# Designs tried in a protein design run: peptides against a protein of PDB entry 6RGO. Part 354

Target 1, 392 residues: chain A of PDB entry 6RGO
Amino acid sequence: MALKLLGFNQDATCFSVISSNKGVTIYNCDPFGKCFELEKSTSNDEELDFLVEMLFSTSLIAVVDKTIGASKRKKLKIVNTKRKATICELTFPHEIMDVIMNRKIICVVLKSDQIFVYDISCMKLLRTIDVRGEKLKSTSKFRNSEAVGDIGVRVSLSTDNNSILCYSSYSKSDKENAPLNDIVVFDALKCIQINVLPAVHQSNIVCIACSPDGMLMATASEKGTIIRVFKTIDTENDEPILVNEFRRGSRPSRISEMKFNHDNTLLACVGESDTIHIFALPVTTTEADANEDDTLQQSSHSLSSSINGLQYISKGLANRFGKIIVSKIPTQSQQRHVAYIKIPENAKYRIGFPKDTTNTIHICGEDGNYLVYSIPRNEVGPCTLVKSNTFD

## One batch from the design tools (peptide; made by RFdiffusion4, then SolubleMPNN)

Design b2_p29_8_s3
Fold by OpenDDE base, seed 5:
Parts: sequence; C-alpha cells; structure tokens
Structure b2_p29_8_s3 (fold): chain B 392 residues (1-392), chain A 29 residues (1-29)
Amino acid sequence: as target 1 above (392 residues)
Amino acid sequence: SAKEREERRKKEEEEAEEILKKLEELKKK
C-alpha cells in the first residue's frame, strides 16, 4: 500500500500517515500503536492528500482534505479525536498549503502567500500576514503552472507559549521574480514583527525550523547543501546573528524537514538523500555554574570552528536596499554532521526529537518503519538503533 | 521521570479539553 508521511507532532510522541486504503492514521510512539483513524470520505482510487496538525498528544487536531477534486482544500477542520467530531470549520479564499499550531495559536498558510494567525482558544483571527505585500497584488499571475514546483511561503512555529513564528518572505528586489530568501521573525501572540533576516540564502528558502523556545532558526535553500542557523530575536549592530553554518553535502539535494532537539544542542535534517544528518550546536554555558573543581580532562576536541560571522558588508549609502551579500564562509569553516542515520534512497522519512531524551531521535518512513535511534555523544559516527516498529 | 511525563501529558490533555470545550461552545452560537 502507498503510505504518505505527514510527520511527527511537536514533541515526537505521535506521528501521522496517509494510507491509500484507510485515510489518515495517527500512531502513538510509546507504547507504539494506532491511536486515531480518520476514514477516507471517497471510495475513489484518488491519491489521498491531507494536512494534519496535532496539538501534541492531545485529542485536538487540525485537518485539511487536500485530495485533488475535493472541494475541501480551502477548509480547515478542528477535530476532537476522542469524539471523532468536527468542532470548528473555517473556509479560506485560497487553497491551504500548510497548518502549524501550538497551545496558543494556529497559523494557516494559503497558496496566495497569506498567513492567517488565529488564537486557538476561540479561533479569533489575530492577524493576516500578506507576504507578497501590496506590490504583487497587481500581478494576478497566480503561479498556475503546476510546473513551478513547491516554491511557496515556508513557516515554522516555536512549540512553546512564546509563539515565535518564522516565515520566508520575498526579497525587496524590484524584480518580478524576487526569491523567497528573506526570513521574518514574528511574535504571533502580540502580532509584532520582531526581526527581518534579509537574503539568508541566494535562492528560495524551502525549509525552515524554529527551535522549541523560538530563540534559534535553521534555514535551507533549494540547493540543500548549506544549512544556516540564526538567532531569531537578537541582533548585532542591527545585523542578523549567524550562530552556525553546516554543510549537509556537496551535491544538491532537497531538505524536506529540519528539527531542533528540546535543549537546542542538536539540529537534524532529512530529505531526498540517503542520510539523515545530525549537527551539534554550541551549548551556551550560562556563566553561573562554573564551579572550579571537576578536573575531568576529557579531551573534548573542541572543534573550535572559528565562527567567522557572516559579515554582511553593507555597501555604502546609495541604494537604501543594501544588497546584504552573504559572504561565502570558506568551505573549510563549514561544520559537518556529528552523527548520521542511513535511510533507503526511495523512502521519504520524517524526524522528531522526544522531549525527555535529548540524545534520542524518532524517525518514520513511507516504507512503514518507525525507528528510534540513540545519538552518539563523544564520537562522530552512525546513530545506534534502539527500537524498531512497523506500520501499515 | 515517568510520573512527570504522565503529569505533563495529563496537563496538556486538560488544556486541550478546555480549548475543545470553548470551541464547542462557540459552534452552538
């Protein structure tokens, strides 16, 4: 049977899949098993497509039926899984492309490059963000070409109550074909723009991950060779703070998902490659608990990669839209993975970090495998398989 | 601990049940 992965929930306690025969199934990770099934509404052999966003391991889900020919691609349903009942339904002017949530907000991304921000407690609209802005409303060229691939606004939301929303935006270039290579950081509760990270890649951003606390953001472009990690809120001289630059690979490969672990010590990425890459982030030791005594000379080869910060060379005063040239960090200063998992080349995988075990990663594949790996702490190498389950 | 995990899960479920209840009350208007 063809499986399509929808992904893990916010804390990797559950994952969702589409089965061509059954519809949507939600699995619990521990104990492993089915916890919810949404039956397909159609008897047709149509390729099922859904968006499903879970509120952690709770009975609240957001569902969009994206199946081709379905009149429902503009409808968001809030469902109580215990009652199998739709409790709220919202209709949008355009097709829903993505839905993300936490305990405070739901964000709905439309094909129009609009983001609708709702208070989850009452489904009140807090803000409509128009990522195209007023200038592009005149070019009624909806990218109707199915052939202009999956280039849309990307979003990521902090899983905490601070509700930091990161989204891709069009660069302020007067070119009709401006890339989606800016990032906006937005307080979704207060409805305030906090920061703008201009030209973080040369091409469109295709993947974004916000840290659980909203303090870090990872980005990848269509090339998927370089991952950049930025601070979301903090700036240095009004410029974006680049924390890390990671090399996933030398060959272009799409990154489909990235995740931070719960304590912001690890970043994982997955995509069209045969390898899940896990990168180490610098632990910000808060100065406080440097009590002197413990002389454990663990020769941590501190890969003191000199963080050659991206000096955004602001070329002079003339054009107010300074081309922030992302200085090419020398290829030698790019960090590689500290750990990896080999996966089948032809199977899409999704990733999640459990909250309680910061050195464990959950993965699931369209091959029907749910796998739990231990991440090595002291050595660069493969992750160790701890648990495996199969699903259909 | 396993107890802290269960207490967290219970709290998250209570928060979701409150949200669900509020949304169900809005649907009746």
Scores: peptide ipSAE 0.193, ipTM 0.801, DockQ to the pose 0.844
Fold by OpenDDE base, seed 2:
Structure b2_p29_8_s3 (fold): chain B 392 residues (1-392), chain A 29 residues (1-29)
Amino acid sequence: as target 1 above (392 residues)
Amino acid sequence: SAKEREERRKKEEEEAEEILKKLEELKKK
């Protein structure tokens, strides 16, 4: 049977799959098992395609039927899984490309490069963001939307209540083919733009991850060789703060998904390569843990990994148009993975970090494998398989 | 703990049921 992975929920307690014969199935991770099934509404041998966004482990899901030929690709359904009932239905002017949510906000991304921001509690529209409208103020030529291939607006939302939305935007270049290489940071609750990170890559951004707290974001371009991590809100001298630059590999390979763990100590990436890469982030010591006087003389073998001073060469190369291009961190300061998982070639995988175990990663494959790995803490190496299950 | 996870899940479920109830009330209008 052809399986298509939809992904993990916000805390990796559940994952969603499309089965060609059954429709949408949601699995619980622990204990492992089916928790919801949405039956196929049509007897046709059409390839099923859906968007499913789940609110954590709750009975609330957002569903879009994207099946080819279906007029339903413009319809968002909010479903109660316990009642198997549609609570509300919204119709959009364009095809829905993505849906993301937290406890406060639903964001709906359209093929028109529009982002609709809703208050989840009442499905009230808070804001329409027109990413093309921001470009069209600079360039009069309507690109017919049909000729732009798989390159659309990418979004990520913080899983906390701060509801920090990161999205890709078009560079302010007079070129007809301006890349989607700017990032906008948006407060989805207050409906205000917080920050703009110009030209974070040389090519279009194809993957974005926001940290759970919304304080960090990771970006990858079409090349997928370099991942950049930025602060979302904080700036230095009105310039974007680049925290990390990671090298995934030397060969171009598309990154399909990135995730931070819940304490912002790890960033994982997956895509078209045979390897899931896990990178360590510097622990920002929040000053708060200074008060527990517990004198346990655990010999801090300071792995003084010579973090040779990241000379923050904040030489923003002002491009000829006065916009800061984030300077490439010198190739010598590019960090490699600290851990990895080998996956089958050509198998699509999804990743998720469970909230309660910061050194554990959940993965699932279109091969029907759900796998739990332990991440090594003190050494660079492969992750250890802890648990495996299969699904159909 | 397993208890704290269950209490969190229960709270998140109660919050989602309250959202769903508000949305069902909007559908009846």
Scores: peptide ipSAE 0.195, ipTM 0.795, DockQ to the pose 0.897
Fold by OpenDDE base, seed 3:
Structure b2_p29_8_s3 (fold): chain B 392 residues (1-392), chain A 29 residues (1-29)
Amino acid sequence: as target 1 above (392 residues)
Amino acid sequence: SAKEREERRKKEEEEAEEILKKLEELKKK
């Protein structure tokens, strides 16, 4: 049977799949098993396509039926899985491209490059973000909506209650073909823009991850060779917003998903390559009074010494040339993975970090494998398989 | 612990059931 992966929920306790014969199935990770099924509405051999966003391990899901039929692709359904009932239905002017949620907010991304931000508790619209409308104020030329190929606005939402939304935006280039290479950081609860990171890559951003606490974000471009990690908020201490640069590989390969673990110590990435890469993040030791003894010699190669080339161009020059956030970081400062998982070629995989085990990663494949790996702490190497299950 | 995970899951289910109830009440108006 052809499987399509929808991915893990926020805490990797469940994952969602599309089965060509059944429709949407949600699996629980522990104990492993089917917890919900949404039957396909059509008897036709049409290629099923869905968006499903689950609120943690709860009975609340958001569903978009993207199966052929122009009217369904514009409808968001809020479903109670225990009752198998649609509680709310919203219709949008354009096709829904993505849906993300936490306990406070639902964000709906449209093909029009609009982000609709809702209060989940009442489905009240808090904000419409028009990512194109910001460009239209600078350049009167509408990009014809048809020339928007496979490159749309990307979003990620913090899984905490702070509800930090990171999204890709168009650069201020007067060129008709301005890339989606800016990042906007947005407080989705207060509906306030917190930060703008211009030109974080040379090409369009195709993958974004926000940390669970919303303090970090990771970005990858169409090239997928370099992953950049940024602080979402400017710290008072004039610290560089760019905190890490990781090299996934030398060969171009699309990154489909990135995830932080729950304590911001690890970043995983997956995509079209045969390898899931896991990177260690420097622990920002706030010098709180942690007593002497547990000096685990994390070789904190102090990134401080290699970042000396990021001259923070003082506030005065930032107004004319934009914040040059990405000077060419010397290739010597590009960290490699600390751990990896080999996956079958041509199988799409999704990743999730469980909340209770920071050195464990959950993965699932369109090959019908659900796998749990242990991440090595003290050595660079392969992850160890701890548990395997199959699904159909 | 396994107990803390179950208590968290129950709390998350109660929060979601409250949200779903509020949304069902809006659908009846």
Scores: peptide ipSAE 0.194, ipTM 0.795, DockQ to the pose 0.856
Fold by OpenDDE base, seed 4:
Parts: structure tokens; C-alpha cells; sequence
Structure b2_p29_8_s3 (fold): chain B 392 residues (1-392), chain A 29 residues (1-29)
């Protein structure tokens, strides 16, 4: 059967898949098994396409039927899975491209480069962000830069109640083909812009991850060779703080998903390559708990100590066009992965971090594999497979 | 622990049931 992966929920307790024959299935990770099925409404051999966003392990899901021929690509349904009932339905002016949620907020991304921000408790619209309209206000030329292919606005939302929204925006350049290479940090509850990170890549941003607490963001461009990690809120001399620059590889490859673990110690990425990469983040040890005396010098050189997080102040180098570009961290200070998982080159995978086990990663593949890996401590190497299950 | 995970899951289910209840009450208006 052809499977399509929708991904994990916020805490990796569940994942969602599309089966061509069945429709949408939600699996529980532990104990492993089906917890919900949404049957296809049509017997047609049409390629099923859906968005499903789940609120943690709860009975609340947001669903968009994107199947071709269905006039439903503009409809968001909020469904109670226990009751198998649609609670509410919203209709949008344009096709829904993405849906993300936490306990407070639902964000709906449209093909028009609009982001609709809702209070989940009442489905009240809090804000419409018009990323194109903001570009048109900054650029004298009204030319619809048609997004070249599948390059649209990308979003990520913190899983906490602070509801920090990171989204890609168009660079303020008067060029008709300005890339989606700026990041805006937005307080989704207060509906205020907190920060703007200009030109974080040279090309369009295709993947964003916000940390669970909203304090960090990771970005990748269409090249997928470099991942940058920034502070979201904090600035230094009104400039964005670049925490890390990771090198995934030298060969271009699209990154489809990135995730932070729950304590911001790890960043994982997956995409079109045969490898999931896991990077260590510098733990800012707050100096406070250094006082307890106990002598056991077990020389566990935690890999944490050698990551002198070179806080490169992103001195915006004005390029030849007067654009502030985030200065590249010197290539010598570009960190590699600390761990990896090999995956089939032709299978799409999704990733999730469970809350209770910060050194464990959940992955699922369009090959029908659900896999749990342990991330090695104190060594650079492959992750160890701990559990495997199959699904159809 | 397994107990703490179950207590968290139960709390998250209660929070979602409250959200769903509020949404159902709005649909009736």
C-alpha cells in the first residue's frame, strides 16, 4: 500500500499516516497500536492527501482534506476522535498549506502566504498575518513573485503555553524575486512581533523548528547543507543571536523536518537524504549548582564540555547589495552531527522527541516502520535501535 | 515514571475535553 506520513504530535506519543486504501490512521506509540481511523469519503482511486494536526495525545484533531477534486482544500475541521464528530468547520479564502497547534493556539497557513492565528478555546481569530502584504508594503513593486514551485511560508510554534510563532518572511529587497529568507518571531497570544532575523540564509527557508519553550529556533534553506540555530527573543546590541551553525552535508539535500528535544540539548533533522542527523546544542550551564563537593572524578567527558558554543554575534555583513546577511560562522567552527540514523533513501521519514526520555527519538517511515532509537551519550556514532513496530 | 506519564496524559485529556466542550457550546450558539 502507498503510505504518506503526516508526522508525530508535539510529544511524539502519536503519529498520523495516510493509507491509500483506508484514509487517515493515527497510531499510539506506547503501547503501539491504532487509536483512530478516518475513513476516506470516496471509493475513487484518487491520491489521498490530508493535513492532520493532533493536540498531544488527546481526542482533539484538526483535519484538512486536500485530496484532488475535493472542494475541501479550504476547509479546516476540528474533530473529536472519541466521538468521531466534527465540532467546528472553518472555510478559508485559499488552500490550506499547513496547520500547527498547541494548547492555546491554532495557526493555519494558506497558499496566499497568509497565517491565520486562532484561540483554540473558542476558534476566535486573533490575527491574520499577510506575509505577501508585508512584502508589498516594503517593496515599491506590486509584482506577485509567484513562489517558485512549492516554496511557501513556513511556520513553527512552541509547544508550551507562551505560543512563540516563528515564520519565514520575504526579504525587504526591491527585487521582484526576493527570497523567503527572513524569520519573524511572533507572540501568538499577544499578537505582537517580538523579533525579526533578516537574511538568515541566502536562499528560501524551507524548514523551521521552534524549541518547545520557544527560546530557540532552527532554520534550513532549500540547499539543506547548513542549519542555523538562533535565539528567538534575546538580542545582542539589537542584532540576532546565532547560537549554532551545523553542517548536515556538502551535497544539497532538502530538509523536510527538524525537531528540538524537550530540554533543548538536541536538534534532529530529516529529509530526502539517507540519514537523520542529530546535533548537540551547547547546554548553558547556569553556574549556580557548582557547590556540592563530591569527589568522584569519573572522567565522563560529556560531549557538552567541548562544545564551546561560539556565540558568534551575527555581524550583519552588508553584501554587495547593502543587505545585512547573517555572518557565516567560520567553516572551521561548523559543527557536525553527534549522532545519526541510516534510513532507506527512497522512504520519507518523520521524527519526534518523547518528553520523558531526552536521549530517545521516535521515527516513522512510508515503508511502514515505526522505530525507537537511543541516542548515544559521550560518543559520535550511530543511534541504537531499541524498539520496532510495523504498520500498514 | 509510568504513573507520572499516565497522570500527565489524564491531565492533557481533561484540558482537551474542556476545549472541546467550549467549542461545542459555541457551535450551539
Amino acid sequence: as target 1 above (392 residues)
Amino acid sequence: SAKEREERRKKEEEEAEEILKKLEELKKK
Scores: peptide ipSAE 0.191, ipTM 0.795, DockQ to the pose 0.899

Design b2_p29_8_s4
Fold by OpenDDE base, seed 2:
Structure b2_p29_8_s4 (fold): chain B 392 residues (1-392), chain A 29 residues (1-29)
Amino acid sequence: as target 1 above (392 residues)
Amino acid sequence: KEEERKKEREKLEKEAEELLEKLEKLAKE
């Protein structure tokens, strides 16, 4: 049977899959088992495609039937899984490309490069963001969105109540083919733009992750060789703060998903490669934990020694057009992974970090494997498999 | 820890039920 992975929920307590024969199934991670099934409404041999966004482990889901030929690709359904009932249905002018939510906000991304921001409590539209309308009124023909391939607006939302939305935007270039290489940071609750990070990559951004608290974001381009981590809100001299630059690999490979763990100490990435990479973030010592005087002389073999070479050369090369290009961190200061997981070649995997165990990662594959790995703390190496389950 | 997880889950379930009830009211108008 062809399985298609939809992904993990916000806290990696559940994951969603499409089975060609059954429709949508939601699995609980612990205890492992089916918690919801949405039956296939049509007997057609059409390849099923869905978006399913779950509100944590609750009975609230957003569903889009993306099946080819379905007029439903423009319809968002809010479903109560306990009642198996549609509560409300919203119709959009264009095909829905993505849906993301937290406890406060639902964001709906359209094929038109529009982002609709809703208050989840009443399904009231708070804002329509037109990412194309932010592109200067250059008289250039709107490229029919059909001819620009798999490159669209990417979004990520903080899982907390701050509701920090990061999205890719078009560079202010008079070129007809301006890349989606700017990032906008948006307060989805207040409906205000907080920050703009111009030209964070040389090519289109294809993957974005926001930290759970919304204070960090990770970005990857079509090349997928370098991952950049920025502060979302904070700026230095009105310039974006680059916190980390990670090297995934030397060969181009698309990154499909990135996730921060719940304490912002780890960033994982997955994609078309045979390897999930896990990177360590420098612990921003929030000044708050300075007061517990607990004299445990645990020999901090501080991994501190390699960090000293990060001269923040905040020399933004002002390109000839007054855009700050984030200076490439020297290749020698590019951090590598601290941990990795080998996955089957050509298997699509999804990743999630459970809230309760900051050194554990959940992964699931279109091969029908749900796997729990322990991440090594003190050494660079492979993750250890802790638990495995299969699904169909 | 486990009791705190249970309480947080119960809180989230209650918040979701309250959201679902609000949305079900709006769908009847």
Scores: peptide ipSAE 0.172, ipTM 0.769, DockQ to the pose 0.830
Fold by OpenDDE base, seed 1:
Order: C-alpha cells, then sequence, then structure tokens
Structure b2_p29_8_s4 (fold): chain B 392 residues (1-392), chain A 29 residues (1-29)
C-alpha cells in the first residue's frame, strides 16, 4: 500500500503516516502501536495528502487536508484526538504548505510565502510575516508561483517555550530571481527579528532545523552536499557565527529533514540518498572549564576522503561569503565522529530524537519500518539496530 | 528518572488538556 510519512512529533514519542486506505494514522513509539486514526472523508481513489503536526505526545493535533479541492488546502483544523473532535478551524487566503508548533506557538506557512504566527492558547494571530513583502516593493512582477518548483519558504521552530523561529528569506539582490538563501531568526513570542544570516548558501535553502533550545540552526541548500550550523542569537562583531560545516556527500542529493538531538550534541539528516547521516557537534565548553590540561594526543589520523559526512571547514568560504565570521572553531581535534544508517534506495524516511536517550535515533520509512538505532560514541561507523517494528 | 518522565508526561498532558478546554470554550463563543 502507498504510505506517506508525515514525520515524528517534537520528542519522537509518536509518528504520523498517511495510509491510502485509512487516512492518517498516528503511532506511539514505546510501547509501539496505533494511538489515533483519522478516517478518510472520501471514498475516491485520490492520492491522499495531509499535513499533521502533533503537540508532543498529547491529544492536540493540527491537520490540513490537501487531498481534494482548493478550499480544504486552505483550512487548518485543531483536533482533540481523545474526543475525535475538531475544536477550531482556521481558513487562510492561500494553500497551506507547512505547519509547525510548540507549547506556545503555531506557525502556518502559505504558498504566498507568508508565515502566520499564532498564540496556541487562544489561536490569536500575533504576526503575519510576508517574506516577499520587502522584495515586492522593487519588482512588480508577481512570479507566477506555478513554474517555480518545490522552492518555497522553509521554517523551523524551537521545541522549548522561547519559541525561536528560523525561516528562509529572499536575498536583497536586485535580481528578479533572488534565491531563498537568507535566514531570519525571529522571536515568535515577542514578534521581534533577532538576527539575519545573509547568503548562508549559494542556492535556495530547502531544509532548516532549529535546535530544541533555539540556540543552534542547521541549513542545507538544493545541492544538499554541505550542511552549515550557525548560532541563532549570538553574533561576533555583528556577523553570523558559523559553528560547523558538514559534508553529507560528494554527489548532489536533496535533504528532506534534519534534526538536532535534545542536548545539541548530534545533528541527523535524511533525504533522497540511501544513507541517514549523523554528525557530532563539538560541545561548546563555556569558557569556565578550559583549565583541565588533558593532553590526550588524539592522533590526527587523516580520515580518508571516502567517509561521507566529513566535517569540512573550508577556509575558502570566508572569502566567498564575505561576512560569515567562521568563529575560530577551537582547533581541539575532538574526533568528529560521523555515524550512518543505510536505508533502502527510493524509500523516504523520517527521523526523530527521543528526549531521554540522546544517543538513540528513531526512524520510520514509507516501506512500513519503524526502527530504533543506537548511535556509536567516539567512533565513526554504522549505527546499531536496537528495535524494529512494522506498520501498515 | 522513570517517575520524573511520568510526571513530565502527566504535566504535558494536563497542560494540553487545559489548552484544549480553552480552545473549546473559545470555539463556542
Amino acid sequence: as target 1 above (392 residues)
Amino acid sequence: KEEERKKEREKLEKEAEELLEKLEKLAKE
């Protein structure tokens, strides 16, 4: 049967799938099993399409039915899964492209490149962010959004109560065809822009991940070869701080999802490749504990160019991207271990990090596999399968 | 640890139930 993966919730305790026969099904990860089903409203053999965002392991979900008719694609439903009841319905002027939430905020991304920010406690609109609005003052031509492929505004929200929103924006270039290669960092509660990271990639940003605490952000472009990690709030001399640069691979491949673990020590990525990559983040030692002189001579074994996911600090990117201060990543040769999971070719997978086990990753596939892997510590290598379940 | 996880889950479920009840009241007005 054709499964479509919707993804994990914020703490990877549940995941959601579209089943062609049943509609939306939500699975609990531990104990593994179905916890909710949203029945298909139509008997038609039409390809089901939904957005589902779950608030952690709670009975609150946001649902968009994208399957049939332009009117449903503009409707956000807030549903109580325990009561099987729609509590609230919001209608938008344009098709909904994405929905993200935490305990405080719902963000709704529209096909118009607008982001609607709501206080979840009362469904009050706090802000409409018009990502095109600054550009439309200069260019009268509405790009017919029909011919621009799967390129739209990307968003990520911190899972904490600080509600740091990261979104892609158009560069200030006078070119009619400016890429979505800027990042804006926004306080969604206060409705204040905190930071702007200009030209973080050469092409459109297609994937963004915010850390759970909102202090880090990962970005990937259409090429999907390089992942960059930035500080969200902190700046050095009013310039963005690049914390990490990771190489996923040598070949272009779309990244569909990235996630940080709950302690900001790992970044995972998944996409169209046969491999999930897990990168180790350097522990940002706060300046206080720099005094322990443990001269562990970790031999700089030249990790051969064959390891997909090598952390590449290109000294040359500082010259090309002008104002990204590559903060002097302390030359502490912390063994930048990279872990990986092999997945079937052409199988779409989603990833999630459980809160309680920072060295464990949950993955699910459109092949009907839910898998739990242990991530190796201090070594480069494959993850170990710990648990497997199947779903339909 | 397991009791703290249970208490944190119970707290989150309660916060979400209180949120859902607020939204259900607003939808009836």
Scores: peptide ipSAE 0.180, ipTM 0.774, DockQ to the pose 0.815
Fold by OpenDDE base, seed 5:
Structure b2_p29_8_s4 (fold): chain B 392 residues (1-392), chain A 29 residues (1-29)
Amino acid sequence: as target 1 above (392 residues)
Amino acid sequence: KEEERKKEREKLEKEAEELLEKLEKLAKE
């Protein structure tokens, strides 16, 4: 049977899949098993397509049926899974491309490059963000080209109550074909733009991950060779703070998903490659608990790769939207993975980090495997398989 | 640890039920 993975919830306690025969199924990770099924509304052998966003392990889900007709693709349903009942339905002017949620807000991304921000407690619209801005409203060329790969606005939301929304935006170049290579950081509760990270890649951003606390953001372009990690809120001399630059690989490969672990010590990425990569982030030791005593000379070869910060050379006064030339960090200063998982070629995988076990990663595949891996702490190497389950 | 996880889950389940009840009220108006 063809499975399509929808992904893990915010804390990796559940994951969702589409089965061609059954519709949407939600699995609990521990104890492993089915916890919810949404039956397909059609008997037809149509390829099922859904968006499903869970509110953690709760009975609240947001669902978009993308299979059946242009009208349903514009409808967001809020469903109580315990009652199997739709409790709210919203209709949008355009097709829904993505839905993201936390305990405070729902963000709905449209094919029009609009983001609708809702207060989840009352489904009140807080803000409509128009990522194209006023200039592109005149070019009614909806990219009707199915053939130009899924170059839309990408979003990520902090899983905490601060509700930091990161989204890709068009560079302010007067070119009709400006890349989606800027990032906007937005307080979704206050509806305030906090920061703008211009030209973080040379090409369109295709993957974004916000940290659970909203303090970090990871980005990848269409090339998927380099991952950049930035601070979301803090700036240095009004310039974006690059915390890390990671090399996933030498060959171009699409990254489909990235996730931070709960304590921001690890970043994982998955995509079209045979390898899930896990990168270590510098632990910000807050100065407080440096009590003297424990002389464990663990020779942590701190690969203090001198992060040569991205010197954004602002060229002169006239065009304030200077081409921030992302200086090519020398290939030698790019950190590689500290851990990896080999996955089958041609199987799509999704990743999640459980809250309680910062050195554990959950993965699931369209091959019907749910796998739990332990991440090595002291050595660069493969992750160890701890638990495996199968699903259909 | 396990009791704290249970309490956190019970809290999240309660918060979700309270959200669902609010949304169910709004859907009837």
Scores: peptide ipSAE 0.160, ipTM 0.761, DockQ to the pose 0.825
Fold by OpenDDE base, seed 4:
Structure b2_p29_8_s4 (fold): chain B 392 residues (1-392), chain A 29 residues (1-29)
Amino acid sequence: as target 1 above (392 residues)
Amino acid sequence: KEEERKKEREKLEKEAEELLEKLEKLAKE
């Protein structure tokens, strides 16, 4: 059967899949098993496509039927899975591209590069963000809205109640072909822009991850060779703070998903490559008063490489050709993965971090594998498979 | 740990039920 992965929920307790024959199935991770199924409404051999966003392990889901030919691509359904009932339906002016939620907020991304921000408790619209309209205000030129293929606005939302929304925006460059290479940080509760990170990559951003607490964001471009991690809120001399620059590889490969673990110590990425990469983030040890004595010399080579804060001088010296020269972060500061998982090249995988086990990662594949890996401590190497299950 | 996970799950389920009840009320207005 052809499976399509929708992904994990916020705490990796559940994942959602599309089966060509059945429709949408939601699996519980532990104990492993089906917890919900949405039956296929049509007997047609049409390739099913859905968005499903779940509120943690709860009975609250947001569903969009994106199936070709269906007049439903503009409809968001809020469903109670325990009652198998649609609670409410919202209709949008354009096709829904993405849906993300936490306990407070639902964000709906449209093909028009609009982000609709809702209070989940009442489905009240708090804000419409028009990413194209903001560009048109900044650039005197009407860009023909030919989204160059699959490149649209990307979003990520903090899983906490602070509801920090990170989204990709168009560069303020007067070029008709300005990339989606800016990041806006938005307080979704207060409906205010709190930060802007200009030109974080040279090309379009295709993947964003916000940390669970909303304090960090990771970004990857269409090249997928470099991942950058920034502080979301904090600035240094009104400039964005680059925390890390990771090298996934030298060969271009699209990153489809990134996730932080719940304590911001790890960042995982997955995409079109045969490898899930896991990167260690520098733990800012707040100097808690380490007064007490006890001697055990376990030589944890904390690779506390004191990355002196490379001020990402976003002095994009536009060269004579109007290329934003992103100041070359010294290639010496580019970190590699600390851990990896090998996956089949032809299988799409999704990733999730469980809350209770910061050194465990959940993955699921279109090959029908649900896998739990342990991340090695204090060594660079492969993750260890701890549990496996199959699904259809 | 396991009992704390259970309590946290029960809290999340209750929060979701309260959200669902609010949404169901609004859908009837």
Scores: peptide ipSAE 0.182, ipTM 0.775, DockQ to the pose 0.832

